# Peptides against a protein of PDB entry 6MBK: the designs that were tried, part 206

Target 1, 240 residues: chain A of PDB entry 6MBK
Amino acid sequence: GFEMVNFKEEGFGLRATRDIKAEELFLWVPRKLLMTVESAKNSVLGPLYSQDRILQAMGNIALAFHLLCERASPNSFWQPYIQTLPSEYDTPLYFEEDEVRYLQSTQAIHDVFSQYKNTARQYAYFYKVIQTHPHANKLPLKDSFTYEDYRWAVSSVMTRQNQIPTEDGSRVTLALIPLWDMCNHTNGLITTGYNLEDDRCECVALQDFRAGEQIYIFYGTRSNAEFVIHSGFFFDNNSH

## One batch from the design tools (peptide; made by RFdiffusion4, then SolubleMPNN)

Design b2_p24_7_s4 (from b2_p24_7, 10 letters changed)
Fold by OpenDDE base, seed 4:
Structure b2_p24_7_s4 (fold): chain B 240 residues (1-240), chain A 24 residues (1-24)
Amino acid sequence: as target 1 above (240 residues)
Amino acid sequence: SMDDYIAELLKTFVPPARRLPVLP
């Protein structure tokens, strides 16, 4: 009922191939297709994950490394998804001086600086880990782990991560949701949820869409500061 | 532990991830 399209102004998005009615379940993504902390643990990253407290404590970092490992793996199941990800982001980690200056008048500036500093520190930490830890030897990023790589991965996760339930519903975990996260955003109601019974993310249409129209979803409300920090854009002009 | 200390020091500030509601 939809197709991936590169829209000129908005980048990649989903376009309806048929008429879709409001509240129609048009998109679902089974857990097995998600990039999750669990899939990270079950990947080549697993042994390192099991021995690094930061990876264990920070699921977003685990996802970032998972993303990097899969990106570096030509035969990765997620290659098609990864190829749809931006090569660069408008997140604070990519800000130039002028962009930082713009934020100096906002409350976000301190958080921007903190994020930048902490991300740099994380990179430095994990660079050492990757160079020295025995379980890092088998990682495809072993010989190619730059700050740019890390920045990209962290930004990818930061902008796209979702909390979803574990399979048993007892806890929450982090997930990247392929295909779904290609939807550009509009104002409205959250129409995505997790179906535990079917073990999948489900998205129902926010409104009627005609064949050929771009499908928009609503990701939720955040302050402009939060959006800048999280996604690199302001709420009123948000694009995925 | 030292690892816990490092983890705290290196904590990345990001807004909380979007939490998908669990469907009924």
Scores: peptide ipSAE 0.323, ipTM 0.798, DockQ to the pose 0.600
Fold by OpenDDE base, seed 5:
Structure b2_p24_7_s4 (fold): chain B 240 residues (1-240), chain A 24 residues (1-24)
Amino acid sequence: as target 1 above (240 residues)
Amino acid sequence: SMDDYIAELLKTFVPPARRLPVLP
């Protein structure tokens, strides 16, 4: 009951192709379609993952590398999803000088600098790993791993990562949720959850949507500072 | 290990992920 549309100001989003009622389950995404730490481990990245403690310790970085490897793989199952991702982000890692100067007057500046430093350190570390580690030779990014690549992947994960249960429900893991994360954000209540029985993410409509209307969902609450860190913007109707 | 140490340092700067509720 929806279609992907490129909206002028908001970029890609979902538009209803029929009337959708509030609380109607209109969107579900099975685990097999998700990009997860587990799918990263089961990919070409797996051998390196098994040998690198940072990848093992930081699921978000594992997802970032998974995303890069899949992007570099023409036959990747996730190519259709990856093609919908922004090529650039409004996250602090992409801030221009004037934007950084503006942030100097805000509480976010410390976190922004920390993010810069962290990302740079990660890149430097993994650049060396990719150049020297035997298991990195099989990665499609072996011959091309730039800071821009890493910045993009980290920003993609930062803006889109979700904690979901493992298949057995015993733990949590990180996931990118294709199709679902195309919904643009609005104020409201979280209407997405994970159905362990059916092993899928389920999204119910926040409100009634008529055919032709953009479908919005609520991704959760964050402080303005967190929105800057995660999404690069301030949310006026933010309760935090 | 050195990697563990680095990982711990880096974790302090990772923004938290959204957490999807598990449906009943």
Scores: peptide ipSAE 0.327, ipTM 0.782, DockQ to the pose 0.646
Fold by OpenDDE base, seed 2:
Structure b2_p24_7_s4 (fold): chain B 240 residues (1-240), chain A 24 residues (1-24)
Amino acid sequence: as target 1 above (240 residues)
Amino acid sequence: SMDDYIAELLKTFVPPARRLPVLP
């Protein structure tokens, strides 16, 4: 009931191919299609993950490295998804001097500076790990791991990561959700959940969409400051 | 461990992931 389209000004999104009614289940994504901490552990990154305490402690970084490894793998299952990701982001890690200066008047400035510092520290640490750790030798990142690569991956994960249940529902893990995250954002209610019985993400329509209309979803409640930090944009009609 | 300590420090001000509700 939808198709992928490159929209003017908004980039990639989903367009309805038929009329979709509000609350209709129009999109679902099985766990097997998700990029998760578990899929990272089961990939070429697995051996390193099992021995690096930071990767183990920070699932978002594990996803970032998973994303980089898959991007560097021509035969990766996720290549079609990765190719839809922006090459650059409007997140704080990409801010120019004037944008940072603007943020000095906002409550977000402390978090932005911390993000800069932490990302730089993470890169420095993992650069050394990739160069020296035995289990890093087989990674496609061995000879091509730049700060730009890391910044991109971290920003991709930051803007797109989701907490979902593990298969048994006993705990929470992190996931990137292909196809679903192609929907551009609008204000409204969260209409996406995880169905444990069918082991899939399920998205119901926020409103009626006519054939040919772009499908928008609401990713979650954020303040404008949080939108800048998480997604790199302000939302005019934000309720927070 | 030292790595755990570093990891905890590096977690500071990391934007939290969106939490998808578990459907009934």
Scores: peptide ipSAE 0.321, ipTM 0.784, DockQ to the pose 0.631
Fold by OpenDDE base, seed 3:
Structure b2_p24_7_s4 (fold): chain B 240 residues (1-240), chain A 24 residues (1-24)
Amino acid sequence: as target 1 above (240 residues)
Amino acid sequence: SMDDYIAELLKTFVPPARRLPVLP
């Protein structure tokens, strides 16, 4: 029992519609609802994926292109999810000059510059691929592939990607988890896992939540430097 | 290959994804 709410300070989040007890399974997301490397391979992106070694080697980039293709598809199954994603991010790819200067006093600056440079190089590479590769002609982004599109997709994936098992459990793949990733973060223990038998992500409550309270989860421990690189912010209550 | 080199280079600077534990 939860609902999507736009909170004034935190933006979109989940609110309990009933009392939820600690450790109660309140949220699950079946594999069929996830955006995965496998769903990317099975989409309109599949033919290009099968012929581009970078897409094959970097699942996060494959997810970024999958996200862009689905966003550009009015009838995409994931349109409701995509509409919940931020239009802009506070990640280093969006930093202004003054923000970068502030980070020069930290060890994160090297990684920030590397991320920016690499993202620009990726865009340049894939711009050429999209313009010249025969299998790119059918992509809905063929005539609308800008750097802004790419940095948005990369940032979306970077901030939201998860490692989950493949269907047979033999390997690890990358996934975006709709609905679940709307939960805002708090300190605590990881209460989300993947159930292979039922083939779904499962989230149990970190604590008791009363009806009307926002539901928070713990996404994992990161250093402030890692938070800057990954999410573009410093976490005030971070113990590292 | 050039693609392999680029891919390996780029992987070094990607923050690690969250890893969901496999439930028992």
Scores: peptide ipSAE 0.327, ipTM 0.781, DockQ to the pose 0.675

Design b2_p24_8_s1 (from b2_p24_8, 11 letters changed)
Fold by OpenDDE base, seed 1:
Structure b2_p24_8_s1 (fold): chain B 240 residues (1-240), chain A 24 residues (1-24)
Amino acid sequence: as target 1 above (240 residues)
Amino acid sequence: SSSLQEWLSKLFPISLDFTPITFP
């Protein structure tokens, strides 16, 4: 009942191809299509994951490495999705000197510095791991792992990660949801959820949409502060 | 975009209309 369209000014979004009623389940994404911590564990990254405490403890970092490994793999299932991701982000890790100077007068500067410091430390750690750990030998990024690669992957995950239940529903894990990334969003009531029985992400219509109208979805609004708390990453614009 | 369209078409019963997009 929808199609992907590149809308002027708003970028890619969904357009209804038929009338959609409020609360109608019009969009779902099965777990098997998601980039998850589980899929990371089941990938070429798995052996390293099983032996690195940071990867095990930090699902977002696991996803970042998963993203990098898949990007470096020509035959990756997610290549078409990965190619839609921005090459750069409007995140603190990409701030220019002038932007940083401007933020010096604000409390946001502390978050910016924290992100730089943490990301740099993580990169240094994992650079060493990739170079020295036996289970890193098969990683496609072993010979080409730059800070730019890492900050891109981290930024991608921080801006796009979603919390979903594990398959058994016992815990919360992280996922990149390809189709979610290609939708425009609005504020309002949360219209997304996870159906454990069918093992899929689900989105219901926020309102009635007529054929030809853009569909907006909503899975939570956050202030910049809340976004930092939730994701560990500051973002200046939480609407898109 | 063509690869994306093909990929999405295989996964979802949707039509896709993409124009070239560039990211800064």
Scores: peptide ipSAE 0.134, ipTM 0.634, DockQ to the pose 0.029
Fold by OpenDDE base, seed 3:
Structure b2_p24_8_s1 (fold): chain B 240 residues (1-240), chain A 24 residues (1-24)
Amino acid sequence: as target 1 above (240 residues)
Amino acid sequence: SSSLQEWLSKLFPISLDFTPITFP
């Protein structure tokens, strides 16, 4: 129904190979392909996760560490996906001194400083954990955990995390979704959801697309994609 | 080595119209 194409201006995106009707289910990604807090618990990070309160309380940090562990694992299932991620991001954590100075006259400076300070404190905490905790010895990042690694992982999660239901549908969790990251999006109705019965992310067509047209989807903001869940979980439109 | 195209093709019934990217 669609193909992946490198468009000149938009980069990678999806193109219809046939006519697609509005509201047609044309794309799905099963849970087994997602990087989630649950997959983090089931990975080499699991033992450390079970003993660290911050990892347990903050799913985004757990996902960041999961991303780092998988990146450091040559045989990781997600290695091809991870290699498609940007090496740097346009987040406050990557702002240069001049950019920060420019923002000093704005209200945004407080948020920038808060994010920077929090990230630095988290790194300092986890650096000590990685060096001293017995379960950290099994992590592939044990001897290679820099601030640059941490800010990259945190920024990756911050800009690409999606809210989905847990496997039992009782709570929400965070996920990175392969292939989803390669879709271009537009404003409109939310066309992404999670089907608990089939245990998969689903995307329906926003409008009719003809063969050869680029497919655009809407899932809110890339930094915090929210899905409408058939089982009663529905999320408000993501505000940036 | 593995390619992104092979990985995606294995996981999704989609066609990929780009030069394959190979990773170690």
Scores: peptide ipSAE 0.105, ipTM 0.636, DockQ to the pose 0.025
Fold by OpenDDE base, seed 5:
Structure b2_p24_8_s1 (fold): chain B 240 residues (1-240), chain A 24 residues (1-24)
Amino acid sequence: as target 1 above (240 residues)
Amino acid sequence: SSSLQEWLSKLFPISLDFTPITFP
């Protein structure tokens, strides 16, 4: 098996408690444990989701609101997972003035400004929705929805969202994957997939790990400057 | 945290142990 460890520099990670062989399935996460667009639809957010075109069209925003609603719910099933999430992120939305100034000389500045502008617009839109929409009245965030909340949720999703198949395997949806997110990353091959038969995320070992070694996985290509979906899941229909 | 460990232990049919490594 493995154990959770708080590593001084890397934060939470997984450590092998026994020898794990390369290609061994050592970690799996059933769909029922994932925060997905579907779980958002089935949550307290569901009624609002069913009436808001942006939530319906943008799964990442749906996940962000799902995350905020669950965070604001003391009895949320995902509270233990949410508590492991960073309070701040190294994303453009958190860049300090000096960092932005440094980027002014680069092409990245346009992307940064775009993210700021888009996020601000989204916040303003949803602030109004939350204040005025009847289905927002029961949301736990109804009286507490700040820009800081929104940028945190958006950044959480941006840095952690994964593409997984729908239950029927016909389409792709977005998910946050508890436990799997606790693994620290390394360079290598993607060793994570989705098993539709067992309806679970599966991670196989990239290499041999000895008992006591930290388990690293490859999450795929990510950028702090980009809104990136983790590409760790491959399906027959995912011709990526 | 102990709560996280408990949560994970209940959800996953695997032996999970949360050991806070106190670095010296």
Scores: peptide ipSAE 0.115, ipTM 0.673, DockQ to the pose 0.025
Fold by OpenDDE base, seed 2:
Structure b2_p24_8_s1 (fold): chain B 240 residues (1-240), chain A 24 residues (1-24)
Amino acid sequence: as target 1 above (240 residues)
Amino acid sequence: SSSLQEWLSKLFPISLDFTPITFP
């Protein structure tokens, strides 16, 4: 069907190993493979999650911590996926001083600074939680929780989080989708969805692909572009 | 690369040939 390839200009992507027809279901990812808020609750993070209101209220932050815990766990099921993640991102949290200065002339600067401040505040809060909360003692990151770690995890989630239905389809939740992240994307019609009956993410081909061609998908806009500001991780204090 | 390929192969019954081929 397809193979993972490192393309010179575009990085990791998928290449067709056979002809794929438009609208053909060529890629699916079962829920059991996803990093979700639910998998976070069922992990070593679960006890802390159950007692921290911010983790409960902010699914994206829960995913960030889940990602950090799994990264720090040698036997994590998701290690192969986590190893494919970039070490740095083109998110505002990684903007250099010159980039920030450039943005000072734009309307985006307020949002960038807000994101920095919010992320710093979140880190400070969770640093204290990890140091003082009894259930944090079981976390593999107990003695190794840095701002750089948090920035990375937040940026990973910010750029890669997907909205999927809950198991019963009654609500939406957040997920990191392995293999999905390895697909390069194009703009256009969304050809991704969730099949509740089979409990999996599904992707159909946008067009015909010949054997040897790179497969492109569209799964929504991401904040992984230069100077893109994502609205994620803005904690509204009024939700308490 | 082998571990990732094996992992992906378990996930997808599709012949995933994880060869990091740099396409020119």
Scores: peptide ipSAE 0.119, ipTM 0.654, DockQ to the pose 0.025; fails the geometry check

Design b2_p24_8_s2 (from b2_p24_8, 12 letters changed)
Fold by OpenDDE base, seed 2:
Structure b2_p24_8_s2 (fold): chain B 240 residues (1-240), chain A 24 residues (1-24)
Amino acid sequence: as target 1 above (240 residues)
Amino acid sequence: SASLQERLSKLFPISLDFTPITFP
């Protein structure tokens, strides 16, 4: 077992409540708990999604709006998860002038400017959509959709989105994975995959953890975490 | 503390095609 803990320097994380052995399946998250493009389609955002080409073409933006809609919904199932998300990020959209000036000497500056430009354009577009589109009238964002909101949502998705299989395994879709993404990062091997048979994200322990220790995982670059589709982790039940 | 380069590398996931969708 594990428990959610707010660690002083690292923020929210998971702490082992018992000894966990390396390669032990200690954490799984069923699809029903994930925030996905599909859950966005099935939410209050669904009608707008069905009519907006950009939402349809860009699953990451769909997730961003899904996140914003759920954040604005007091009774959202994902409120406990959303409350664990940072209020600000170290993404380019949050860079200060001095950081941008420093980046002017780097190859990253073009990408940073592109992110600024694209995010601003997207915000302007969707602001108009939310104000004018009939299916946007029921969105909790209608009266409160600021650039800061959009920047936060985009940054949340950018830093936490994962590729998972669709239910039938025929395609990949995007997902935010509650509980799993609370594990703080360490260097190592990716020990997370998706079990299609049980329709859940599964995480095995990277190393031995003692009761009371923080559980760390390696999720690579969060935004590009490709989950291995497997028919089951061969856990060497070295309990023999 | 991750270097700025390391932080930047994590922030530009290939999966975020921020290519400007031609706005209708």
Scores: peptide ipSAE 0.024, ipTM 0.638, DockQ to the pose 0.061
Fold by OpenDDE base, seed 3:
Structure b2_p24_8_s2 (fold): chain B 240 residues (1-240), chain A 24 residues (1-24)
Amino acid sequence: as target 1 above (240 residues)
Amino acid sequence: SASLQERLSKLFPISLDFTPITFP
């Protein structure tokens, strides 16, 4: 019911190939297609993950390394998804000197500096780990791990990570959701949830879309609220 | 060009920032 299209102003997005009605389940992504902390543990990164306390404690960093390992693997299942990701981001890690100077007059500067410092420290730590740890020898990024790589992966995860339930529903884990995250954002209600019975992320249409129209979804207030995929859909009664 | 606020709003609140870990 949809296709990937490169829109002139918004870049890649999804376009309806048929009429889609409001509240229609038009998109679903099974767990097996997601990049998760669990898939990271089950990948070539698994042995290193099992021995590194930071990877174990920080699921978002685990996802970043999972993304880097899969990007460096020509036969990765996620290559088609990874190729859709931006090469650069609007995150503080990509701010130019003039942008940082502008922020010096705001309280945001402390967060920007903290993020930059932490990311640089993480890179330095993991550079050493990758160079010296026995389980890093077989990683596809062993001989190609730059700060630019790490900055990109961190920014990718920062802008695209989601909280989803574990398979048994007992805990929350982190995931990148291919195909779903290609939808461009609009204001409205969250129409995405996780169906544990079918073990898939589900998205229902926010409104009616005609064939040929771009499909938009609401990701929530990304700056202030964690996007948690709950069982079910949050339909705000706000009449669009 | 997207405003700084718009750019910041693209970030998920699950921060990669963590309490400084003593790196070995």
Scores: peptide ipSAE 0.028, ipTM 0.606, DockQ to the pose 0.055
Fold by OpenDDE base, seed 4:
Structure b2_p24_8_s2 (fold): chain B 240 residues (1-240), chain A 24 residues (1-24)
Amino acid sequence: as target 1 above (240 residues)
Amino acid sequence: SASLQERLSKLFPISLDFTPITFP
């Protein structure tokens, strides 16, 4: 019922190939298609993950490295998804000097500087890990791990990570959700949830869409990108 | 173009405040 389209102004998005009615389940993404902390553990990154405390403690960083490893793997299942990701982001890590100067008068400047410093420190740490750790030898990024790579991966995760339930529903884990995260954002209600019975992320249409129209969704603020467990969809009208 | 605030709001606040030394 939809297709991927590169829109000139918005970049990649989803376009309806048929009429979609409001509240219609038009998109679902099974867990097996998600990039999760668990899939990271089960990937080539798994051995390193098992021995690096930072990767273990910070699932977001684990996702970042998972993303980098898969990007560097020509036969990765997620190559089609990764190719749809922006090459650069409009995040603090990509701010130009003028943008930073503008923020100097705001309270956000502290967070920006902190993020930059922390990211740089993380890169330095993991650069050393990748160069010296035995389990890093098999990583496809071993000889091509730059700050730009790390900045990109971190920014990708920062902007696209979601909280989803574990398979048993007992805990929350982090995931990147292919296809779903290609939907461009609009104001409205969150119409995405996780169906544990079918073990899939589900998205229902916010409104009617006609064939040929771009499908927009409201996925809330990323901080609130928590999917409702067991109860279908969470409806939040929080303005961005 | 999204405002700076809008751009910042798209970020999931993740804890990046760690030092490798703090991990035993």
Scores: peptide ipSAE 0.029, ipTM 0.585, DockQ to the pose 0.040
Fold by OpenDDE base, seed 5:
Structure b2_p24_8_s2 (fold): chain B 240 residues (1-240), chain A 24 residues (1-24)
Amino acid sequence: as target 1 above (240 residues)
Amino acid sequence: SASLQERLSKLFPISLDFTPITFP
């Protein structure tokens, strides 16, 4: 019922190939298609993950490295998804000097500096890990791990990570949701949830879409103070 | 292009902090 389209101003998005009615389940993404902390553990990153305390403690960093490893793997299942990701982001890690100078007059500057510092520290740490740890030798990024790579991966995860239930539903884990996160944002209600019985992310249409129209979804409210990453995704009580 | 305000709204306070690591 939809196709991927590169829109001139908005970049990649989804376009309806048929009429879609409001509240219609038009998109679902099975767990097996998601990039998760669990899929990271099951990948070439797994051995290193099992030995590195930071990767174990910080699922978002695990996702970042998972993304980098898969990007560096030509035969990765997620290559089609990764190719749709922006090469650069609007995150503070990509701010120009003038933008940072402007922010010096705002309270946001502390968060920006913190992000810069943390990202740089993480990169320095993992650069050393990748160079010295035995389990890093098999990583496809072993010989090519730059700050730009890490900045990109962190920014990708920062802007696209979602909380989903584990397979058994006992815990929450982090995931990138291919195809779903290609939908561009609009104002509205949350129309995405996780179906544990079918083990898939489900998205219902926010409104009627005619064939040929771009499909938009609501990613939820975002602010500097809110720990809400794609808040348009829930797994308990969906708004549909 | 996104406004500065829109970009600032993407400052997600995700946990990226860890104890400082020193190198010998």
Scores: peptide ipSAE 0.033, ipTM 0.602, DockQ to the pose 0.038

